# Peptides against a protein of PDB entry 7Z53, part 35

Target 1, 150 residues: chain A of PDB entry 7Z53
Amino acid sequence: PRIKNQADCIPFFRSCPACPGSNITIRNQINALTSFVDASMVYGSEEPLARNLRNMSNQLGLLAVNQRFQDNGRALLPFDNLHDDPCLLTNRSARIPCFLAGDTRSSEMPELTSMHTLLLREHNRLATELKSLNPRWDGERLYQEARKIV

## One batch from the design tools (peptide; aimed at target 1 M56)

Design b2_p23_6_s2 (made by RFdiffusion4, then SolubleMPNN; from b2_p23_6, 11 letters changed)
Fold by OpenDDE base, seed 3:
Structure b2_p23_6_s2 (fold): chain B 150 residues (1-150), chain A 23 residues (1-23)
Amino acid sequence: as target 1 above (150 residues)
Amino acid sequence: SALDERFRKAREEERERLEKEAE
């Protein structure tokens, strides 16, 4: 499995362990997903893509979210703005754009889209919580630490 | 699922936006 350490509590502070404030059962489900799926699907395997998947408008370590659509107030994956969007090129008649993710498979299989969406939300939740616990951390630190937990 | 349907709807609306911008 991708995640070897499945402890419920982790050291948010380097000197002491801390537990997430959210529902542990939900957290465990997310961990189960990440143990099965390579996280490169969420974060990108290449640095340029990984940067494009991040919210660079602040120092909160967040992944980018859709700016035009939400799911009942919850985050959705952003749209890909590439001119050579493979989802548009595959079927020009349909012209359905891709979601921006680690790769284009997130748009090919609705199940993957759902999973990526959940992991996006979890990352951003973790980053937000880490910011609250560690207000001195910058966006890079928050992003990396949240990525390690997911 | 319901979530998948919302994904599809969002993508379709984005498509329509792109088509409108292309005109």
Scores: peptide ipSAE 0.248, ipTM 0.794, DockQ to the pose 0.016
OpenDDE base, seeds 1, 2, 4, 5: peptide ipSAE 0.127, 0.129, 0.129, 0.165; ipTM 0.676, 0.676, 0.677, 0.696

Design b2_p23_6_s3 (made by RFdiffusion4, then SolubleMPNN; from b2_p23_6, 7 letters changed)
Fold by OpenDDE base, seed 1:
Structure b2_p23_6_s3 (fold): chain B 150 residues (1-150), chain A 23 residues (1-23)
Amino acid sequence: as target 1 above (150 residues)
Amino acid sequence: SAEDERFRELEEERRKELEEKAK
């Protein structure tokens, strides 16, 4: 994100490899690469998660975006809804929860968070263009067609 | 950006349609 206003800064959670519950392992890194190739880190590998990552308030085939913050008007990942949110626990003053993505490690690795954000924007861009080209397509069609391109 | 503007326009349009349907 472009940090022009310090008040709009979003803190990131960083995992410690030596700390309990850390998701930074060799195996997890390989999984992250695999997820990147098939874009499952963006859309989710399971249908319940995939549905939660979509914007179901309209028929535009869009992925859900953050409702609290934007990056100079551009979309950010939505927040997750965790009971014991590790992002909140690591920085109690910030009160910023973990991001929701197809990969649960999105908030733990800022590099992945950035990539997820870019791909989110790309999907929504594609869906928007497809809607313009095909006005009669419903949200499901737009979502699936955009997903095929990404 | 132009893309963001188109996005917002479409969302606003759909919001209006949903509101009309809800009446």
Scores: peptide ipSAE 0.022, ipTM 0.530, DockQ to the pose 0.021
OpenDDE base, seeds 2, 3, 4, 5: peptide ipSAE 0.022, 0.021, 0.018, 0.025; ipTM 0.516, 0.541, 0.441, 0.527; seed 5 fails the geometry check

Design b2_p23_6_s4 (made by RFdiffusion4, then SolubleMPNN; from b2_p23_6, 7 letters changed)
Fold by OpenDDE base, seed 5:
Structure b2_p23_6_s4 (fold): chain B 150 residues (1-150), chain A 23 residues (1-23)
Amino acid sequence: as target 1 above (150 residues)
Amino acid sequence: SMEEERFRELEEERRRELEEAAK
């Protein structure tokens, strides 16, 4: 998983912008985290989970995004639908359910949440650009090609 | 990766095409 455009500034979850081309410290932190985050943690290692992480309502090859919340206009991870959501139980005041990601630890570690969010955004950015470059590609092709780049 | 390089090449090509079309 890689962030392609260093010129882009990506606001982290909790309003911390990351500009790989202008902020070396943030870039290094992202690089350090990506060394511990496999693409399977973003896309899921199992096909049923992988399908649940995708936006299947169109042929744009996108990953699913949160339908309730955004971070300054930027995408957030979708919520999971757990019967006994541990995130709701451990922090009852916040009432924020666990995020759905390829790694169940995404909601347990803020660093992983942030990284997965960034990679979600990167994937969707790549898929969008690939659609522009290759308008005849279907959602599956866009998804797979973007996944390869991340 | 190979895909990353291919992506960059396609992007640059499309950018050039758009630039030429805008002249």
Scores: peptide ipSAE 0.017, ipTM 0.368, DockQ to the pose 0.053
OpenDDE base, seeds 1, 2, 3, 4: peptide ipSAE 0.019, 0.023, 0.030, 0.025; ipTM 0.405, 0.399, 0.450, 0.405; seeds 1, 2, 3, 4 fail the geometry check

Design b2_p23_7 (made by RFdiffusion4)
Pose (drawn by RFdiffusion4):
Structure b2_p23_7 (pose): chain A 150 residues (1-150), chain P 23 residues (1-23); non-standard residues A16 CSO
Amino acid sequence: as target 1 above (150 residues)
Amino acid sequence: SLDELQEEVLELVEEAYQEYLEE
């Protein structure tokens, strides 16, 4: 009903196999995230990304927030610096890149981005309250406790 | 709706926080 040219096709990449190039093993695929319901979409599933998501400027246990833009004085997710950045293409003049989050699909829909941004703010809210309660806690403890709650 | 879902998520985070303080 839409593609009248049969020489055309819809693009598709096979998933990456767990055992590349093998003739012995039955091909299986890979999960890049923790299977646990653990808010890995907020905090990341790999150690370097997790660090990049954190605010390292102080001992407050905060996740990083966007430094150029706010939503009426509230935090937005930080930008990611991707090579193949699809978000810039949606509006050339706006030049607004994809967001950095615990998962790489946070920018797929604005509705989805809103949920990520919400949980970012909630983490920082909790970490702030926990600091008021327990001034002796360092940045790592505040981070872990807020992450546990979220 | 999306606004109702966001509100439910905030309530759940608050409830988990209160339970954390009780412990």

Design b2_p23_7_s1 (made by RFdiffusion4, then SolubleMPNN; from b2_p23_7, 11 letters changed)
Fold by OpenDDE base, seed 5:
Structure b2_p23_7_s1 (fold): chain B 150 residues (1-150), chain A 23 residues (1-23)
Amino acid sequence: as target 1 above (150 residues)
Amino acid sequence: SLEEKLEELRKEIEEKYEEYLKE
């Protein structure tokens, strides 16, 4: 959710953020979709995976993004580094490896891939906003706080 | 194809998501 005014809006994504003038129908639809993809699918359920999903090159609390491709300047999920990548084996012509996500099913279901991508962008957006509001927060704090909101 | 379906679904979801973010 967009954080326009900290005083007037509770920017929690999963529980339909409490903002004046919010469209309940739209938010409920998004919540229904996000209920389909729990937080573990975005952030990983295990610490080793969770670390691999993060951008550790800076202290901005960001999730890792694809380093090869973008969607009109917007972030895409990073690729995994599998020895025997099933995505590459399935379609040799596409030469697109499986995406790295909290759940490997994201590469098998377009709706999950899409949602993961959107939530990736939302997390990074939130982390950026939080950095602006709290310049002294380190990457860990930014990551955790953004994760709570998503 | 799966890729084509992904793009279509991305458009649909993103449109709804952007509307959600406008609030």
Scores: peptide ipSAE 0.019, ipTM 0.425, DockQ to the pose 0.049
OpenDDE base, seeds 1, 2, 3, 4: peptide ipSAE 0.019, 0.019, 0.023, 0.022; ipTM 0.494, 0.479, 0.509, 0.523; seeds 1, 3, 4 fail the geometry check

Design b2_p23_7_s2 (made by RFdiffusion4, then SolubleMPNN; from b2_p23_7, 11 letters changed)
Fold by OpenDDE base, seed 1:
Structure b2_p23_7_s2 (fold): chain B 150 residues (1-150), chain A 23 residues (1-23)
Amino acid sequence: as target 1 above (150 residues)
Amino acid sequence: SLEEELEELRRRIEEKYEEYLKE
């Protein structure tokens, strides 16, 4: 990606570096955890699911977010439309519904929901930054480049 | 820390879940 301000640039271990204005410490922690929590669980390994996880209403390369609720203005994962919610039925103490994610393990392991949420936010943040740095990039390019960095 | 943020986020998600169940 095009780098506009070298002073704000940080190295990305998975893709080309960019110049985000985010917390580097948090980003580093996310990078460390993505080896344990595979980012593919966020994006989906199958194309139909991957497309369903994307915001296809614009060319910003964003992942889809919850359309009913926000976390103090911040994004939440979309809900899956399940009549019988297995996340509630099998682990009621978690009090987290089944969210739409790239891996069914997100429903089996509700403890991953928060991490998936953070990765969703990070992707959308990165895509937004990449759009600012590269105005000519379309949604597909932004999505792919952000996915590589996450 | 990230762990603190995750725990707080989980709490807030649970609160939203309660709101979701009311609808």
Scores: peptide ipSAE 0.169, ipTM 0.750, DockQ to the pose 0.065
OpenDDE base, seeds 2, 3, 4, 5: peptide ipSAE 0.138, 0.130, 0.250, 0.161; ipTM 0.723, 0.716, 0.803, 0.736; seeds 3, 4 fail the geometry check

Design b2_p23_7_s3 (made by RFdiffusion4, then SolubleMPNN; from b2_p23_7, 13 letters changed)
Fold by OpenDDE base, seed 3:
Structure b2_p23_7_s3 (fold): chain B 150 residues (1-150), chain A 23 residues (1-23)
Amino acid sequence: as target 1 above (150 residues)
Amino acid sequence: SLEDLLEEIRKEIREKYEKYLAE
């Protein structure tokens, strides 16, 4: 879950040469959305699942993204690796496999997919920026600090 | 809106996944 006391957060400055104010507005919108969502649905409440939701191929502190598809160049949630994919079986016309998320309800409540996607993108954006600001931080530190902000 | 993004995601995934299955 997010830190409730914002005063205890480590100071973070967002830099955007073109639209610094726009980033603040976007962040406020994301914060408003996350106020209604338990972050465990994004990051997982169990450690094995949480690890599976991370990109472990590098030390960038990123969440895993879909390796097969992108949304106009932007990240999508990774697919789960299910032998018999219930999402495909339930609606064969849609032909959308189950996404891997912190909560299995993401498949039961497809409306959560969009929010999870936004939070995935935001986490990875934050982690990337934190890496730029703190190049000596390892993947674990980047992941945890980004998670606190989201 | 979230609904707009959801629809976009669904559309993109459906189209690309169908192409993937056809390969």
Scores: peptide ipSAE 0.038, ipTM 0.529, DockQ to the pose 0.034
OpenDDE base, seeds 1, 2, 4, 5: peptide ipSAE 0.022, 0.015, 0.017, 0.018; ipTM 0.478, 0.375, 0.388, 0.451

Design b2_p23_7_s4 (made by RFdiffusion4, then SolubleMPNN; from b2_p23_7, 14 letters changed)
Fold by OpenDDE base, seed 2:
Structure b2_p23_7_s4 (fold): chain B 150 residues (1-150), chain A 23 residues (1-23)
Amino acid sequence: as target 1 above (150 residues)
Amino acid sequence: SLEEKLEKLRKEIEKKYEEFLKE
């Protein structure tokens, strides 16, 4: 991404193979987990879904977050709005709807849900920082630039 | 580590689901 103020440059660190104190085994496991979740799983591969995953209430380029629940002030995935919600149908007594994500399997696998949640938070963090560095960027630019980094 | 963060997040999500069931 283009940064207007170089003094406030965001340091991007990706998979340092020789970072001090790094555990190679742990790093390999993390790489395996992150490789499992591609961008389409986070942002959606179809335009209608991609739009629904975005926060369209402002020009901040953010992904939508859960409006009912937070994790100690931090964002969670939004709930989907399905007429025949398979998560609700699976356990009618639980009354817990599916999460909205780029892949419907996010609601079926807690690990996937957790990963998507972390990536959601990372995207929104990046978009927020990019807005600070590039105040004139609109929501579309912020969203796309953050998406490139995640 | 990322794995530790994921496990913590899973636990938090489960707690929120429990709260949701009470509503």
Scores: peptide ipSAE 0.018, ipTM 0.469, DockQ to the pose 0.062
OpenDDE base, seeds 1, 3, 4, 5: peptide ipSAE 0.015, 0.018, 0.017, 0.018; ipTM 0.384, 0.403, 0.386, 0.421

Design b2_p23_8 (made by RFdiffusion4)
Pose (drawn by RFdiffusion4):
Structure b2_p23_8 (pose): chain A 150 residues (1-150), chain P 23 residues (1-23); non-standard residues A16 CSO
Amino acid sequence: as target 1 above (150 residues)
Amino acid sequence: SGRTLAKEEEELREEQIRAFDAS
């Protein structure tokens, strides 16, 4: 009904195999995230990304926030620096990149981005309250406790 | 540009990580 040219096709990349190039093993695929319901979409599933998502400027246990833009004085997710950045393409003049989050698909829909941004703010809210209660806690403890709650 | 913007934010995060590890 839409593509009248049969020489055309819809693009598709096979998933990456767990055992590349093998003739012995039955091909299986890979999960890049923790299977647990643990808010890995907020905090990341690999150690370097997790560090990049954190605010390292102080001992407050906060996740990093966008430095150029706010939503009526509230935090937005930080930008990611991707090579193949699809978000810039949606509006050339706006020059707004994809967001950095615990998962790489946070920008797929603005509705989805809103849920990520919400959980970012909630973490920082909890970490702030927990600092008021327990001034002796360092940045790592505040981070872990808020993460545990989220 | 959007790429410059994203690069500046990444550099800031990296600087903050280096400063934190140095302490």

Design b2_p23_8_s1 (made by RFdiffusion4, then SolubleMPNN; from b2_p23_8, 13 letters changed)
Fold by OpenDDE base, seed 3:
Structure b2_p23_8_s1 (fold): chain B 150 residues (1-150), chain A 23 residues (1-23)
Amino acid sequence: as target 1 above (150 residues)
Amino acid sequence: SGRELAAEQEAARQAALAAAEAA
């Protein structure tokens, strides 16, 4: 369930609450995820889209990232695969397609794109921390647990 | 701020476009 009180410790283990006093990063990541009102805009509300937004090449529970471009070393949203991609039509020589996100409007509004990009990075960082805390979790568990925190 | 992040993201997209055009 969605966290109601961000000040509460998060149970990363079945019967053990996780309140890492020395690990401020994971708390910041949780706060960033819980600040998003509707996580479906990031993760997708339909299963086919949700699967396309995930990195299925490993068992790290990560969301897919752009394979061509980065933002000063930081992840960007993956590209969509639209038949009539409006982003490709704006500049045919550049051949830069629209970004893929849970909301198809992500490429239309820079504010949405930035928010989705932020949550992409925070999800992946959170999943990485969850993997460190729970080495036995597979990719599905890591992805779902990170998603549940939102 | 959120606006600063939006501006940075837009700049990144534009940089990506510029890089693609230069390639």
Scores: peptide ipSAE 0.118, ipTM 0.654, DockQ to the pose 0.028
OpenDDE base, seeds 1, 2, 4, 5: peptide ipSAE 0.094, 0.105, 0.037, 0.085; ipTM 0.631, 0.637, 0.577, 0.614

Design b2_p23_8_s2 (made by RFdiffusion4, then SolubleMPNN; from b2_p23_8, 14 letters changed)
Fold by OpenDDE base, seed 1:
Structure b2_p23_8_s2 (fold): chain B 150 residues (1-150), chain A 23 residues (1-23)
Amino acid sequence: as target 1 above (150 residues)
Amino acid sequence: SGREIAQEQQDAIEAQRAAAEAA
């Protein structure tokens, strides 16, 4: 899911436009750009968001993946649960909600969405390998070690 | 490219939805 109709959105420099009903603000967009190097776009820069991006159902240190859809067996980003979902507002026929990612612009910028997806898969791959190499590590250790490598 | 991967992800989601509706 992506925001494709941006005609009614307010453009911002070095970022996607802010659409009506969107939680994508100029502040978040600038912060996302500045945090690009440390992969905060993937893991989230705030602890509550970071926790929501993790798979907490096991001790494998994985990031959460989409529970409804896959790409030929490969993981996709999970959906967010926004009150006024801008992706749903801009494409009412598709009824596909915005993705949940560390960067709030993930659903507005297709390039970022793809990058988030790749890094999600890479993190989970790394966590899986680390679990194989270190079977006694718990989920927190696996998550943190994988995050350091990504 | 990043754009291509993003489009593939969107296509995959749409394909799954279409398949679910057809079932």
Scores: peptide ipSAE 0.052, ipTM 0.624, DockQ to the pose 0.032
OpenDDE base, seeds 2, 3, 4, 5: peptide ipSAE 0.048, 0.037, 0.037, 0.026; ipTM 0.614, 0.639, 0.637, 0.581; seed 2 fails the geometry check

Design b2_p23_8_s3 (made by RFdiffusion4, then SolubleMPNN; from b2_p23_8, 15 letters changed)
Fold by OpenDDE base, seed 3:
Structure b2_p23_8_s3 (fold): chain B 150 residues (1-150), chain A 23 residues (1-23)
Amino acid sequence: as target 1 above (150 residues)
Amino acid sequence: SGREIAAEQQAAIEAARAAYEAA
């Protein structure tokens, strides 16, 4: 992919030297997406939110995933726990609450929601691979290292 | 349903990818 409007671009560099067996094509695509979108929307710009976006049930450094639904075995964003959930109020028949992401606007734009989903999957894939390569790393280390790569 | 959620997210993912590649 190419960004035509260079005036709005911010220089960014990413690499993953310890990714044996990883799909490089997919990795490059995700890196391009994260350069296009602020990763803070995925991980959260506030520490309390960032913690809520993580899977704290283990030491795998994973982001939290939806516990009710999957996409053919692939992860989806978790649901938020809003008191007055606007997503539920907008379409009462669907009964789908807003998704939890680093940006509250994620549920307002399906495109953003989808991008967040992809980046969620990529993070968890990276964390899993890093765990395999570094079995003694704790969840915090795995999370941070995966975050750096995404 | 789970299928509806998945389909919606997948459609958005594909649209976002296409838009990015076209830019």
Scores: peptide ipSAE 0.105, ipTM 0.643, DockQ to the pose 0.027
OpenDDE base, seeds 1, 2, 4, 5: peptide ipSAE 0.086, 0.033, 0.045, 0.053; ipTM 0.674, 0.550, 0.601, 0.584

Design b2_p23_8_s4 (made by RFdiffusion4, then SolubleMPNN; from b2_p23_8, 13 letters changed)
Fold by OpenDDE base, seed 1:
Structure b2_p23_8_s4 (fold): chain B 150 residues (1-150), chain A 23 residues (1-23)
Amino acid sequence: as target 1 above (150 residues)
Amino acid sequence: SGREIAAEEEAARQAALAAAEAA
């Protein structure tokens, strides 16, 4: 697991620190499940976050992927860029930061990280297919259409 | 899955229309 010292609470800059097994973790998981319909945990519920989750380097409508690591050639979530990264604090030896997702606390629970990773891959697959079908669509159109499908 | 199929069909339709306009 990403968190090795489960005795320590995980400090989150946007909310109160969460201890492993806390109600916060459980609630986040439930919220992710309830928001599965709109996939807000993948795309973000706030516009600034949503933009940060997108690949803005092209007009392919893709979500951003990790630039350092891949999973056997497949995409992983991009890393967040937090000064006080809770994932780094819970595993100082590994020095792997939290992933960036629609839910900023996704890295706390491997289950959520896995789900978000799968949905990331699905979005990018869909966007790629839509680009093939509609070569004239720009990145915004591809992104929005893929998001509607996911 | 249903949404995906519908979206793909719509995308194909749009592509066909665009191709017809460009022919």
Scores: peptide ipSAE 0.025, ipTM 0.566, DockQ to the pose 0.023
OpenDDE base, seeds 2, 3, 4, 5: peptide ipSAE 0.023, 0.021, 0.024, 0.023; ipTM 0.552, 0.538, 0.543, 0.504

## One batch from the design tools (peptide; aimed at target 1 D80)

Design b2_p24_1 (made by RFdiffusion4)
Pose (drawn by RFdiffusion4):
Structure b2_p24_1 (pose): chain A 150 residues (1-150), chain P 24 residues (1-24); non-standard residues A16 CSO
Amino acid sequence: as target 1 above (150 residues)
Amino acid sequence: LVMERASRSRNRAVIEKVQREALT
């Protein structure tokens, strides 16, 4: 009903196999995230990304926030620096990149981005309250405790 | 299509680690 040219096709990449190039093993696929319901979409599933998501400027246990833009004085997710950045293409003049989050598909829909941004703010809210209660806690403890709650 | 390439690139380190473990 839409593509009248049969020489055309819809693009598709096979998933990456767990055992590349093997003739012995039955091909299986890979999960890049923790299967647990653990808010890995907020905090990341690999150690470097997790660090990049954290605010390292102080001992407050905060996740990093966007430094150029706010939503009426509230935090937005930080920008990611991707090579193939699809978000810039949606509006050339706006030059607004994709967001950095615990998962790589946070910008797929603004509705989805809103849920990520909400959980970012909630973490920072909890870490702030926990600092008021327990001033002796360092940045790592505040981070872990808030992460545990989220 | 660009979104899929970008996601695959961002997950590359985890994919390569899982492949090394599976081959071991």

Design b2_p24_1_s1 (made by RFdiffusion4, then SolubleMPNN; from b2_p24_1, 19 letters changed)
Fold by OpenDDE base, seed 3:
Structure b2_p24_1_s1 (fold): chain B 150 residues (1-150), chain A 24 residues (1-24)
Amino acid sequence: as target 1 above (150 residues)
Amino acid sequence: VLSLIAELEKNLPIELKIQLLAKA
């Protein structure tokens, strides 16, 4: 994990349970998901977008989640708020708007949607854990530190 | 990723599934 200012931090370590005979395939999959090279597709590369992707209702450093739907209790990407939402026009009966993510293609490719969803959940999990370890951190610190770990 | 896709396809609300399939 990468922590910018370690002097003010309680050490955090990320690990995954593994049997002595660890499945290399599973390990590779975990590494691919948690050591994402360019997380800009999740967090956004521009500050206005990055702010819109965050949960600003509290100081927990969380990313925004869908307010209408969940995946068996787990978070889904939030919907965008486009005036001329192309996703709504694609299937008018479904009435499902485009997802909001750091990449505009999140609603176009199910693979990207899944990746964004996974990393959203991971960020929020990390932020929650960091809050528990560092209760005096504000939302900005939690968000940034979780982002660095992802 | 593939396992997550499968999980999402199983558990996502049908409305969301339709939207994703329409864009794909």
Scores: peptide ipSAE 0.093, ipTM 0.701, DockQ to the pose 0.027
OpenDDE base, seeds 1, 2, 4, 5: peptide ipSAE 0.016, 0.040, 0.033, 0.026; ipTM 0.481, 0.632, 0.654, 0.611; seed 1 fails the geometry check

Design b2_p24_1_s2 (made by RFdiffusion4, then SolubleMPNN; from b2_p24_1, 18 letters changed)
Fold by OpenDDE base, seed 5:
Structure b2_p24_1_s2 (fold): chain B 150 residues (1-150), chain A 24 residues (1-24)
Amino acid sequence: as target 1 above (150 residues)
Amino acid sequence: VLRLIAELEKNLPIELKLQALALA
């Protein structure tokens, strides 16, 4: 669902952000971050989604990246291909579809999007380094090993 | 991590920022 107030909060809860201001909120924030760092939001918790999030054009074990936009040469999340894309409908002038990620919220909350993006980049960085260290590893091995490290 | 997130948000392309603003 759409988040109204995101200031001073980390949106790592399913339906609400984690906000500072108390030990409880900080603890919940840390716990949510820890659960988030298991990277299911990045890799997808279901195999069909996980495959769609991968770059299958090579044997480098990479996650798919945006094909239209980059951040100073660095990767961004790929776009989804929804029949009725709510992101396109929400802002018709922007004409930017929803991101494809392990979480549907990835297009709604900049902090969440950013975290997904960072972990995407980290995975691809790790996979690249692993390829350099292990040239004979195939894409599946590289992907899984990088995923384990993340 | 939080600093990295903040930095990334600042450097997002304008199109993505517009999307985020629309959906927020």
Scores: peptide ipSAE 0.027, ipTM 0.516, DockQ to the pose 0.032
OpenDDE base, seeds 1, 2, 3, 4: peptide ipSAE 0.011, 0.024, 0.018, 0.020; ipTM 0.481, 0.412, 0.547, 0.522

Design b2_p24_1_s3 (made by RFdiffusion4, then SolubleMPNN; from b2_p24_1, 18 letters changed)
Fold by OpenDDE base, seed 1:
Structure b2_p24_1_s3 (fold): chain B 150 residues (1-150), chain A 24 residues (1-24)
Amino acid sequence: as target 1 above (150 residues)
Amino acid sequence: LLQLIAELEKNLPIALRLQLLALA
């Protein structure tokens, strides 16, 4: 949250304090991640990658999701667009490209892919809840606030 | 979290799961 005087605020999450009476409202139903997670693996460490990982088609502050596949209606990581896609080259019959994530290793291990997927879903869940709580926030603020909570 | 990861791996679409296993 954008808070001028953090001394008068209460820390709700890792780096997200909130001030009573401000335009920043957080529900108790919003749960942050409690495990050891380096969020840079989800959001990317470079600005161009970070932008590519975002859904820029709206002002909801969401991360991009796969447009071809879902997990019983739930989101999966988006595909990357590599010229020499090692995933396509490794298994030609599968015809599945590499995933796009903050960590380039996301497609090398099912465990990493699953973790990134869960964190993607959590971010989008948080952004959705924040939009409900703060309907006047734009996409950038929703994205940044959700990122801080994760 | 580890339990959720394991459950997600089982429920991935077959093509995606096979691809990930091939790369691993």
Scores: peptide ipSAE 0.092, ipTM 0.649, DockQ to the pose 0.019
OpenDDE base, seeds 2, 3, 4, 5: peptide ipSAE 0.057, 0.060, 0.051, 0.062; ipTM 0.636, 0.616, 0.607, 0.594

